# Designs tried in a protein design run: peptides against a protein of PDB entry 6FBK. Part 14

Target 1, 90 residues: chain A of PDB entry 6FBK
Amino acid sequence: EDTGVRVELAEEDHGRKSTIALRLWVEDPKKLKGKPKDNGAIEFTFDLEKETPDEVAQEMIESGFFHESDVKIVAKSIRDRVALIQWRRE

## One batch from the design tools (peptide; aimed at target 1 A41 F44 E62 S63)

Design b2_p17_6_s3 (made by RFdiffusion4, then SolubleMPNN; from b2_p17_6, 7 letters changed)
Fold by OpenDDE base, seed 4:
Structure b2_p17_6_s3 (fold): chain B 90 residues (1-90), chain A 17 residues (1-17)
Amino acid sequence: as target 1 above (90 residues)
Amino acid sequence: SADDLPLYKLVRGESYK
């Protein structure tokens, strides 16, 4: 499923550490229920072992990047990318 | 692409299980 939200590595992943840098941005705003305040890329760290996509998505909402109604779509975007990264590491 | 967009840093408190 295309969430309309892109998530990519902000650094090269050597598969050595559990913490990675990611960048997230809206590619298709029509997929979102709310309208983001800013149109930019959000850089953030993600601990593959200790953090969850849902918790990080909630933090983005709390920071005002997205409307609360879009927390699940944002979380899914992060989850999907994280899964790909983890699968590649195996 | 992301390179054409403003860059923001997510600032948050530690949230580890």
Scores: peptide ipSAE 0.594, ipTM 0.851, DockQ to the pose 0.404
OpenDDE base, seeds 1, 2, 3, 5: peptide ipSAE 0.593, 0.590, 0.592, 0.584; ipTM 0.851, 0.849, 0.849, 0.845

Design b2_p17_6_s4 (made by RFdiffusion4, then SolubleMPNN; from b2_p17_6, 9 letters changed)
Fold by OpenDDE base, seed 1:
Structure b2_p17_6_s4 (fold): chain B 90 residues (1-90), chain A 17 residues (1-17)
Amino acid sequence: as target 1 above (90 residues)
Amino acid sequence: SFDDLPLYRLVRGESYK
């Protein structure tokens, strides 16, 4: 599914660390229910062992980056990218 | 690409105060 939200590695992944640097941005705002305050990329660290996409997405909502109604879309975007990264590590 | 976008850093942990 095309969430309209892009998530990419902010650094090269050599498969050594449990934490990865990611950047998230809106590619297609029409896919979102709310309108993001800013048009930018959000850089964040994701701990593959300890964190979940849902919790990180909720933190982005709390920080004011997205409307609460879009938490699941944001979480899915993170989840999909994280899964892809994990598959590449195998 | 995100190269042309403003960059923000997600601040974590503040909700747990």
Scores: peptide ipSAE 0.552, ipTM 0.825, DockQ to the pose 0.550
OpenDDE base, seeds 2, 3, 4, 5: peptide ipSAE 0.549, 0.547, 0.552, 0.551; ipTM 0.823, 0.822, 0.825, 0.825

Design b2_p17_7 (made by RFdiffusion4)
Pose (drawn by RFdiffusion4):
Structure b2_p17_7 (pose): chain A 83 residues (1-30, 38-90), chain P 17 residues (1-17)
Amino acid sequence: EDTGVRVELAEEDHGRKSTIALRLWVEDPKDNGAIEFTFDLEKETPDEVAQEMIESGFFHESDVKIVAKSIRDRVALIQWRRE
Amino acid sequence: EEREEFLKERFKVHPKP
């Protein structure tokens, strides 16, 4: 399927960086803006950041697993491109 | 309050690309 929540890199991926800057926004919901944040790959969880975005007023409380996966896919996509 | 401040510092909102 599709999530409709786009999550992309914010800064050039340099590798061997334990923290990465990401940008999240929504195009299909099936603040209306971009959300920039940092993510620690070896420590932080996509579900943790998703809940923070919940507790910060971006999405609904039960819309957490959906946003957590969208971030997770980007984290996965960055590490696969990192081989 | 501390939790709200932390979250505001962490998440920067910008116009959509």

Design b2_p17_7_s1 (made by RFdiffusion4, then SolubleMPNN; from b2_p17_7, 5 letters changed)
Fold by OpenDDE base, seed 5:
Structure b2_p17_7_s1 (fold): chain B 90 residues (1-90), chain A 17 residues (1-17)
Amino acid sequence: as target 1 above (90 residues)
Amino acid sequence: KEREERLKAKFKVLPKP
């Protein structure tokens, strides 16, 4: 599913660390219910062992990047990318 | 406010191209 939110690695993943650097941005704002801030990408570290996509999405909403109604779509975008990264590590 | 500051430090906003 195309969430309209894109998530990519901000650095190359060598599969050695439990943390990864991610970059997230809105590619298609029409897919979101709220109106996200018109800014550039958001970079952050994601701990594969300690964090969850839902928790990070909630933190982004709390930070004012997205409307609460879009928490699940943001979480999904992160989850899908993280899953892909983990699959590539196999 | 401590949590707010922590979140501000966690998320780095890049300038829009």
Scores: peptide ipSAE 0.731, ipTM 0.922, DockQ to the pose 0.789
OpenDDE base, seeds 1, 2, 3, 4: peptide ipSAE 0.730, 0.729, 0.730, 0.730; ipTM 0.922, 0.922, 0.922, 0.922

Design b2_p17_7_s3 (made by RFdiffusion4, then SolubleMPNN; from b2_p17_7, 7 letters changed)
Fold by OpenDDE base, seed 5:
Structure b2_p17_7_s3 (fold): chain B 90 residues (1-90), chain A 17 residues (1-17)
Amino acid sequence: as target 1 above (90 residues)
Amino acid sequence: AERQKALAEKFKVLPKP
């Protein structure tokens, strides 16, 4: 499902590290309940072994990037991208 | 405050194109 939040690799993934660099930004704000900050992409490292999309999404909410009501949609956007990356690593 | 600082360091906001 199109969450309106886009997540992509910030660097080429060679499938060697347990961490990946991601870039996340709002592509369609209409799909969000709250009003996210109007800024550029957010880059961050995601640890495939230690972190979860929900935890990272919550951290983004805490940072003020998104409204708390959108935590799940943000988490989903991250989850979907991470899953895709992991599938491609197979 | 310490956590907020850590989060600020974790998430790098890029300039909007």
Scores: peptide ipSAE 0.730, ipTM 0.922, DockQ to the pose 0.816
OpenDDE base, seeds 1, 2, 3, 4: peptide ipSAE 0.728, 0.729, 0.728, 0.729; ipTM 0.922, 0.922, 0.921, 0.921

Design b2_p17_7_s4 (made by RFdiffusion4, then SolubleMPNN; from b2_p17_7, 5 letters changed)
Fold by OpenDDE base, seed 3:
Structure b2_p17_7_s4 (fold): chain B 90 residues (1-90), chain A 17 residues (1-17)
Amino acid sequence: as target 1 above (90 residues)
Amino acid sequence: SEREKRLKEKFKVLPKP
């Protein structure tokens, strides 16, 4: 499902580390309930073993990047990308 | 707070193209 939020690797993944660098940005703001800040991509490290998409999404809300009503759509965007990365590692 | 500082360091906003 198209969440309107894009998440991509910010680095080449060789499947050697438990952490990955990601970039997240809004591609289609119409998919969001709130109005996110007009920012560029957000770059961050995601620990595949210690972090969860929901927790990171909550942190983004707290940081003011998205409205609280969009926490699940943001989390899903991260989850979907992480799952894809993990599948490619297998 | 320390949490706020951590979050600011965690999420780097890149310049918009």
Scores: peptide ipSAE 0.730, ipTM 0.927, DockQ to the pose 0.815
OpenDDE base, seeds 1, 2, 4, 5: peptide ipSAE 0.728, 0.729, 0.729, 0.730; ipTM 0.927, 0.927, 0.927, 0.928

Design b2_p17_8 (made by RFdiffusion4)
Pose (drawn by RFdiffusion4):
Order: sequence, then C-alpha cells, then structure tokens
Structure b2_p17_8 (pose): chain A 83 residues (1-30, 38-90), chain P 17 residues (1-17)
Amino acid sequence: EDTGVRVELAEEDHGRKSTIALRLWVEDPKDNGAIEFTFDLEKETPDEVAQEMIESGFFHESDVKIVAKSIRDRVALIQWRRE
Amino acid sequence: MKIINLEERKEEVEEER
C-alpha cells in the first residue's frame, strides 16, 4: 500500500553518521507544513519520534503506528542505499 | 510550505504544560 507521509533526508547523506536530519510532511491523509528533525539510527526508534510528533500536536494519538512506519521506511531506505 | 522545527515545537509544548 501507501502511507501518504513523505519522509526524506534534510542534509546530504554523508555516511558513517549516527544521526541524520529528516523532513516529514503529508500529501494524503487517508499545521499543514514540513517537520524537520534529527534521528539517531542506532538508538532512536521511529515509533519514539512518532509519539513525540503526537505529543507535539502534529497528528492524532492513534495515528502513531502510521507515522512511525513512514519514518521507518525512510530510515530503511537510507540504510539500504548505504548497502 | 512552512518548515517546522520539531525541537523548538517540543520546547514550546513543555513550557505550556
């Protein structure tokens, strides 16, 4: 399927960087803006950041697993492109 | 689109609480 939540890199992916800057926004909901944040690949969880975005007033409380996966896909996509 | 800093937004929410 599709999530409709786009998560992309914020800074050029340099590799061997344990923290990455990401940008998240929504195009299909099935603040209306972009959300920039940092993510630690070896420590932080997509679910943890999703909940923070919940507790910060971006999405609904039960919309956490959806946003967590959208971040997770980007983290996965960055590491697969990192071989 | 408006760009929103998550750490700044978290600090504002903590101050409001």

Design b2_p17_8_s1 (made by RFdiffusion4, then SolubleMPNN; from b2_p17_8 with I3V I4Y E11K E16K)
Fold by OpenDDE base, seed 2:
Structure b2_p17_8_s1 (fold): chain B 90 residues (1-90), chain A 17 residues (1-17)
Amino acid sequence: as target 1 above (90 residues)
Amino acid sequence: MKVYNLEERKKEVEEKR
């Protein structure tokens, strides 16, 4: 499913740390709260052992990056990328 | 989760809290 939210590694993953660096951006700038002047890409750390996509997405909503209605889409996009990263670590 | 870019946006959010 195309969520319209893109998530990728912001740095190379050597599979050695539980914490990874991710970059998240939306394909539709209308989904960005506050109409940022930049592309709105968010670079953030994600702890594969301690954090969940739902919790991180909720934190982003609370921080005002996205509208509340998009929390599940953001969470899904993070989840899908994280799962892929975890599978590649096998 | 720690956001490490978007310094301007962080400042705006902090000022609104």
Scores: peptide ipSAE 0.435, ipTM 0.762, DockQ to the pose 0.249
OpenDDE base, seeds 1, 3, 4, 5: peptide ipSAE 0.427, 0.430, 0.432, 0.433; ipTM 0.757, 0.759, 0.761, 0.761

Design b2_p17_8_s2 (made by RFdiffusion4, then SolubleMPNN; from b2_p17_8, 6 letters changed)
Fold by OpenDDE base, seed 1:
Structure b2_p17_8_s2 (fold): chain B 90 residues (1-90), chain A 17 residues (1-17)
Amino acid sequence: as target 1 above (90 residues)
Amino acid sequence: MKVYNLEERKKKVEELK
């Protein structure tokens, strides 16, 4: 499914830590809220044990990174990448 | 989560703490 949001690992994952570094960007930069001066990806930490994609996405909305209407798409994109990372760790 | 690359966004996150 094409969500228009891309999420990838921002570092090599050795499967040893619960906290990972992720990179997120949107295909259409006009969808970003707040008229960011940069067109770059958002790099952020994600704790595989403590955080959920839905809560992190909601936090990003509250921080003004995205429009509220995009929260579900952002959460899904994070979830899909996190699941893939977890599968590779098994 | 912690945003660590974009200064403007880092500030925005910090303002919400």
Scores: peptide ipSAE 0.304, ipTM 0.652, DockQ to the pose 0.251
OpenDDE base, seeds 2, 3, 4, 5: peptide ipSAE 0.289, 0.294, 0.288, 0.292; ipTM 0.643, 0.650, 0.652, 0.649

Design b2_p17_8_s3 (made by RFdiffusion4, then SolubleMPNN; from b2_p17_8 with K2E E11K E15K R17K)
Fold by OpenDDE base, seed 5:
Structure b2_p17_8_s3 (fold): chain B 90 residues (1-90), chain A 17 residues (1-17)
Amino acid sequence: as target 1 above (90 residues)
Amino acid sequence: MEIINLEERKKEVEKEK
């Protein structure tokens, strides 16, 4: 499933830290219900042990980056990338 | 592409409230 939202590592992951630096940006705005106000990449730290994709997505919405109706698609984008990173660590 | 720090934006939004 292509969410239209891309999430990538902002730094090289050596698999040693519980936190990772990520960048999230809209690649296909047509996949979103709302219209993001910014056209840049959102850089954020994600704690693999303490945070959830849904919580971070909510923070982005509360910060005005996305419409509330897109919380799940944003969360999925983060979750998918985090899962991939976790798999690469093993 | 511009890079926007989430934590910085969160602080800005909090100031506006």
Scores: peptide ipSAE 0.677, ipTM 0.906, DockQ to the pose 0.927
OpenDDE base, seeds 1, 2, 3, 4: peptide ipSAE 0.644, 0.649, 0.669, 0.667; ipTM 0.901, 0.903, 0.903, 0.903

Design b2_p17_8_s4 (made by RFdiffusion4, then SolubleMPNN; from b2_p17_8, 7 letters changed)
Fold by OpenDDE base, seed 5:
Structure b2_p17_8_s4 (fold): chain B 90 residues (1-90), chain A 17 residues (1-17)
Amino acid sequence: as target 1 above (90 residues)
Amino acid sequence: MKVYDLEERKKEVKEKK
């Protein structure tokens, strides 16, 4: 499923640490229920062992980046990218 | 393209509450 939200590595991943730097931005705003306040990318660190996509998405909502109704679609975007990164580390 | 730091924003929000 295309969430309209893109998540990419903000740094090279050599599979050496449990944290990764990611950037998230809206590619297709029509996929979201709300309109993001800022037109830019959100950079964040994701701990592969301690954090969950849903928790990070909630933090973004509480920070005012997205509408509350879009928490699940944002979380899915993060989850999908993290899964790809994890698979590439194997 | 502007880049916003989530940790920075979280800190700002926390400080305002």
Scores: peptide ipSAE 0.652, ipTM 0.899, DockQ to the pose 0.949
OpenDDE base, seeds 1, 2, 3, 4: peptide ipSAE 0.111, 0.483, 0.085, 0.580; ipTM 0.637, 0.833, 0.592, 0.875

## One batch from the design tools (peptide; aimed at target 1 A41 V56)

Design b2_p18_1 (made by RFdiffusion4)
Pose (drawn by RFdiffusion4):
Structure b2_p18_1 (pose): chain A 83 residues (1-30, 38-90), chain P 18 residues (1-18)
Amino acid sequence: EDTGVRVELAEEDHGRKSTIALRLWVEDPKDNGAIEFTFDLEKETPDEVAQEMIESGFFHESDVKIVAKSIRDRVALIQWRRE
Amino acid sequence: SKPKREFKLLSIEEAKKL
């Protein structure tokens, strides 16, 4: 399927960085803006950041697993491109 | 304890530019 939540890199991916900057926004909901944040690959969880975005007023409380996966896919996509 | 996370808000058109 599709999530409709776009999550992309914020800064050039340099490799061997344990923390990455990401940008998240929504195009299909099936603040209306972009959300920039940092993510620690070896420590932080996509579900953790998703909940923070919940507790920060971006999405609904039960919409957490969906946003968590959208971030998770980007983290996965960055590490696969990192071989 | 972990520090409070910071979220920076941007326009979508600005966020699309790497």

Design b2_p18_1_s1 (made by RFdiffusion4, then SolubleMPNN; from b2_p18_1 with K2R E6V L9R I12V)
Fold by OpenDDE base, seed 3:
Structure b2_p18_1_s1 (fold): chain B 90 residues (1-90), chain A 18 residues (1-18)
Amino acid sequence: as target 1 above (90 residues)
Amino acid sequence: SRPKRVFKRLSVEEAKKL
């Protein structure tokens, strides 16, 4: 499924630590709340052992990056990338 | 009370770099 939201590693993953740096960018500008001038990506850390995509997405919405209606799309995009990272670590 | 999560907005140029 193409959510229109892309999430990638912001660092090389050696599979050694639980916290990873991620970057999220949006292909559909109407999903961006406030029409930010700098729209390259949003960088953040994610703890693979302690955090959930839903909670991180909710925090991103509360921070004003996206509309409430897009929280599940953002969460799914994070989840999908996290799953790929975890699969590659196996 | 939980610390506020840091979200760093990057420029396009910065986002291209690892």
Scores: peptide ipSAE 0.697, ipTM 0.912, DockQ to the pose 0.737
OpenDDE base, seeds 1, 2, 4, 5: peptide ipSAE 0.694, 0.693, 0.695, 0.696; ipTM 0.910, 0.911, 0.910, 0.911

Design b2_p18_1_s2 (made by RFdiffusion4, then SolubleMPNN; from b2_p18_1, 5 letters changed)
Fold by OpenDDE base, seed 3:
Structure b2_p18_1_s2 (fold): chain B 90 residues (1-90), chain A 18 residues (1-18)
Amino acid sequence: as target 1 above (90 residues)
Amino acid sequence: SKPKRVFRRLSVEEARKL
């Protein structure tokens, strides 16, 4: 599914640590809340063992980056990337 | 109480760099 939100690794993953750096890109500008000056990507860390995409997405919405209605789209994008990272680590 | 998560807004130029 194309969510219009892309999540990528912000670092090389050697599969050695549980915390990774991620970057979130938005292809649909109307999904961005407000008009940020710098809108290339949102960088954040994610603990593969302790955190969930839904929690992080909700925190991102509460921080003002997205509308409440887009929380599940953001969460899915994070989840899909995290799943891929975990798959490659196997 | 949960600590505030850090979200770093990047420019396009910064975001292209790994």
Scores: peptide ipSAE 0.707, ipTM 0.916, DockQ to the pose 0.757
OpenDDE base, seeds 1, 2, 4, 5: peptide ipSAE 0.704, 0.705, 0.705, 0.706; ipTM 0.915, 0.915, 0.916, 0.915

Design b2_p18_1_s3 (made by RFdiffusion4, then SolubleMPNN; from b2_p18_1 with S1A E6Q I12V K17I)
Fold by OpenDDE base, seed 3:
Structure b2_p18_1_s3 (fold): chain B 90 residues (1-90), chain A 18 residues (1-18)
Amino acid sequence: as target 1 above (90 residues)
Amino acid sequence: AKPKRQFKLLSVEEAKIL
């Protein structure tokens, strides 16, 4: 499913750490809130063992990056990438 | 109350650099 939100690794993953760096950018301008710097990407760390996509998505909404109505879309995008990363680690 | 998560804003050019 194309959510219009892209999430990628911001570092090379060797499968040794529980914390990874991720980058998120929005392909659909309608999902953008405010004026992010050059409409580039949002980089953040994610703990594969302790954090959830929903928590991070909610924090992004609270920070003003997205509308509340898009929280689940953002969460799904993060979840999908995290799942892929975990799959590749196996 | 938990600390605010740190979000780093990258330009389009910066975002292309691993």
Scores: peptide ipSAE 0.685, ipTM 0.905, DockQ to the pose 0.724
OpenDDE base, seeds 1, 2, 4, 5: peptide ipSAE 0.668, 0.668, 0.668, 0.683; ipTM 0.889, 0.889, 0.889, 0.904

Design b2_p18_1_s4 (made by RFdiffusion4, then SolubleMPNN; from b2_p18_1 with K2R E6V L9K I12V)
Fold by OpenDDE base, seed 3:
Structure b2_p18_1_s4 (fold): chain B 90 residues (1-90), chain A 18 residues (1-18)
Amino acid sequence: as target 1 above (90 residues)
Amino acid sequence: SRPKRVFKKLSVEEAKKL
């Protein structure tokens, strides 16, 4: 599924840490709340053992990056990347 | 209550760097 939201590693993953740096950018400007000046990416850390994509997505909405209606799309994009990272670690 | 999550806004150029 193409969510229009991209999530990538912001660092090389050597499979040693439970926390990873991620970057999220949006290809569809309609998903960006308001009219942001910068169209880059949002960088954040994610704990593979303690945190969930839904929690992080909700925090992004609360921070004003996205509309509430897009929370599941954002969460899915994070989840898909996290799943891929976990797969590569195995 | 927990610390606020840090979201760092990057430029396009910064976002392409690894």
Scores: peptide ipSAE 0.689, ipTM 0.908, DockQ to the pose 0.772
OpenDDE base, seeds 1, 2, 4, 5: peptide ipSAE 0.684, 0.685, 0.684, 0.686; ipTM 0.906, 0.907, 0.906, 0.907; seed 5 fails the geometry check

Design b2_p18_2 (made by RFdiffusion4)
Pose (drawn by RFdiffusion4):
Structure b2_p18_2 (pose): chain A 83 residues (1-30, 38-90), chain P 18 residues (1-18)
Amino acid sequence: EDTGVRVELAEEDHGRKSTIALRLWVEDPKDNGAIEFTFDLEKETPDEVAQEMIESGFFHESDVKIVAKSIRDRVALIQWRRE
Amino acid sequence: STRKIHTEKRTFTVKDKP
């Protein structure tokens, strides 16, 4: 399927960086803006950041698994492109 | 427009959509 939540790199991916800057926004919901944040690959969880975005007033409380996966896909996409 | 949300662990920066 599709999530409709776009999560992309914020800074050029340099490799061997344990923390990456990401940008998240929504195009299909099936603040209306972009959300930039940092993510630690070896420590932080997509679910943790999703909950924070919940507790920060971006999405609904039960919309956490959806946003967590959208971040997770980008983390996965970055690491696969990292071989 | 830029707005920031500060939490115990991190800062979320909200900007216009690309």

Design b2_p18_2_s1 (made by RFdiffusion4, then SolubleMPNN; from b2_p18_2, 7 letters changed)
Fold by OpenDDE base, seed 1:
Structure b2_p18_2_s1 (fold): chain B 90 residues (1-90), chain A 18 residues (1-18)
Amino acid sequence: as target 1 above (90 residues)
Amino acid sequence: MVKRIETEKRTFIVTDKP
């Protein structure tokens, strides 16, 4: 499913660390229920071993980047990218 | 412009929309 939220690696991944750098931005705001902040991109680290997409998405909501009604779609976007990265590592 | 948003668990680096 196309969430309208895009997540990419913010740095080259050599598969050596549990922590990766990600970049997230809204590609299609019409697919979100709320109105996100007008940002170009959000860059952040993600620990593949300790953290979950839902936790990070919740942090973004609490920081005001997205409306609470969009927490699941944001989490899904992160989850899908993280899964892809893990598959590439193995 | 780049903005730094620090939370309890992480830091978000936010760039302006082009």
Scores: peptide ipSAE 0.748, ipTM 0.934, DockQ to the pose 0.736
OpenDDE base, seeds 2, 3, 4, 5: peptide ipSAE 0.747, 0.747, 0.747, 0.747; ipTM 0.934, 0.934, 0.934, 0.934

Design b2_p18_2_s2 (made by RFdiffusion4, then SolubleMPNN; from b2_p18_2, 8 letters changed)
Fold by OpenDDE base, seed 2:
Structure b2_p18_2_s2 (fold): chain B 90 residues (1-90), chain A 18 residues (1-18)
Amino acid sequence: as target 1 above (90 residues)
Amino acid sequence: MVKEIKTKKRTFIVTDKP
């Protein structure tokens, strides 16, 4: 399902580290319930073994990037990308 | 322009929208 939020690797993944660099941006703001900040992209690290997409999404909401009503859609976008990355590592 | 927004857990590097 298209969340309107795009998440990609910000670095090449060689499958060696548990931490990866991700880049997140709003591709279709119409898919979001609230108005996100008008940022181009957000880069951040994500620990594949220790962190959850929901926690990171919550951090983004608390930082003011997204409205609280969009926490689940943001989390889903991260989760979906992380799943793909993990599957590629198998 | 690039900005850094730090939380207790991580740093978000934010770029301006083109």
Scores: peptide ipSAE 0.744, ipTM 0.931, DockQ to the pose 0.737
OpenDDE base, seeds 1, 3, 4, 5: peptide ipSAE 0.743, 0.743, 0.743, 0.743; ipTM 0.930, 0.930, 0.930, 0.931

Design b2_p18_2_s3 (made by RFdiffusion4, then SolubleMPNN; from b2_p18_2, 10 letters changed)
Fold by OpenDDE base, seed 2:
Structure b2_p18_2_s3 (fold): chain B 90 residues (1-90), chain A 18 residues (1-18)
Amino acid sequence: as target 1 above (90 residues)
Amino acid sequence: MRKVVETEKRKFIITDKP
């Protein structure tokens, strides 16, 4: 499922740290219910062991990056990338 | 263009799309 939101590593991952740097941006805005505040890429850290995509997505909503109705689509985009990263680490 | 937004847990850095 294409969420229209893209998430990529902002740094090379050598599988050594639990914390990774991610970059998230809207690739297809028509898939979002609301209009994002910025049209740029958001870089942030994510702790693979302690944090969840839903929590981080909620932080983004609270910060005004996305409309509250898009929290799940944002969370899914993060989740999908995180899962891929974790699978590659195995 | 670079913008920084800090929350309780982390810092969000807004840059141009790659």
Scores: peptide ipSAE 0.789, ipTM 0.950, DockQ to the pose 0.938
OpenDDE base, seeds 1, 3, 4, 5: peptide ipSAE 0.789, 0.789, 0.789, 0.789; ipTM 0.950, 0.949, 0.950, 0.950

Design b2_p18_2_s4 (made by RFdiffusion4, then SolubleMPNN; from b2_p18_2, 5 letters changed)
Fold by OpenDDE base, seed 2:
Structure b2_p18_2_s4 (fold): chain B 90 residues (1-90), chain A 18 residues (1-18)
Amino acid sequence: as target 1 above (90 residues)
Amino acid sequence: MVKKIVTEKRTFTVTDKP
């Protein structure tokens, strides 16, 4: 489903390492319960082997990027992109 | 100007939307 949050690779993925750079931004703020503090793209690393979308999403909430009520939608956005990346690697 | 937020696990860099 469309979360209103877009996540894409911030770098080329050659499928060599478990750590990837992602870029996340809000495309449709209406789908979020809270209003993000920043209206920009958040770039961050994600370890495909060691980290989970839920944990990283929670980290973003704790950092003040998103409202606590939006943790699951943010996590889903990351999860969906990560799945696509992993499927492409296989 | 780039905004950076550093956590114990990573750095979040905020830039303009692509």
Scores: peptide ipSAE 0.790, ipTM 0.947, DockQ to the pose 0.921
OpenDDE base, seeds 1, 3, 4, 5: peptide ipSAE 0.790, 0.790, 0.783, 0.788; ipTM 0.948, 0.947, 0.944, 0.947

Design b2_p18_3 (made by RFdiffusion4)
Pose (drawn by RFdiffusion4):
Structure b2_p18_3 (pose): chain A 83 residues (1-30, 38-90), chain P 18 residues (1-18)
Amino acid sequence: EDTGVRVELAEEDHGRKSTIALRLWVEDPKDNGAIEFTFDLEKETPDEVAQEMIESGFFHESDVKIVAKSIRDRVALIQWRRE
Amino acid sequence: STRLVHTEKRTFTVKPKP
């Protein structure tokens, strides 16, 4: 399927960086803006950041697993491109 | 337009969509 939540890199991926800057926004919901944040790959969880975005007023409380996966896919996509 | 959302652990920066 598709999530409709786009999550992309914010800064050039340099490798061997334990923290990465990401940008999240929505194009299909099936603030209306971009959300930039940092993510620790070895420590932080996509679900943790998703909940924070919940507790910060971006999405609904039960819309957490969906946003958590959208971030997770980007983290996965960055590490696969990191071989 | 930039807005900051501060939490206990982190800061979210909200900007217009690219």

Design b2_p18_3_s2 (made by RFdiffusion4, then SolubleMPNN; from b2_p18_3, 7 letters changed)
Fold by OpenDDE base, seed 5:
Structure b2_p18_3_s2 (fold): chain B 90 residues (1-90), chain A 18 residues (1-18)
Amino acid sequence: as target 1 above (90 residues)
Amino acid sequence: EVRYVKTERRTFIVTPKP
């Protein structure tokens, strides 16, 4: 499913540490239920072993980056990228 | 201008839209 939100690695992943740097941005705003803040991109760290996409997404909503109605779509975007990264590490 | 939004868990680095 195309969430309209893109998540990519903000740094090269050598698969040596559990913490990665991610970059997130809205590619297709019409796929979101609410209107997000006008941000070009959001960079943040993510601990592959300790954190969950849902928790980080919720944190973003609380920070005002997205509307609460879009927490799941944002979480999915992060989850999909994280899963891909983890699969590539195997 | 790059913005730094800090929470108790992390720092979000926000870049302006081009």
Scores: peptide ipSAE 0.792, ipTM 0.950, DockQ to the pose 0.734
OpenDDE base, seeds 1, 2, 3, 4: peptide ipSAE 0.791, 0.792, 0.791, 0.791; ipTM 0.950, 0.950, 0.950, 0.950

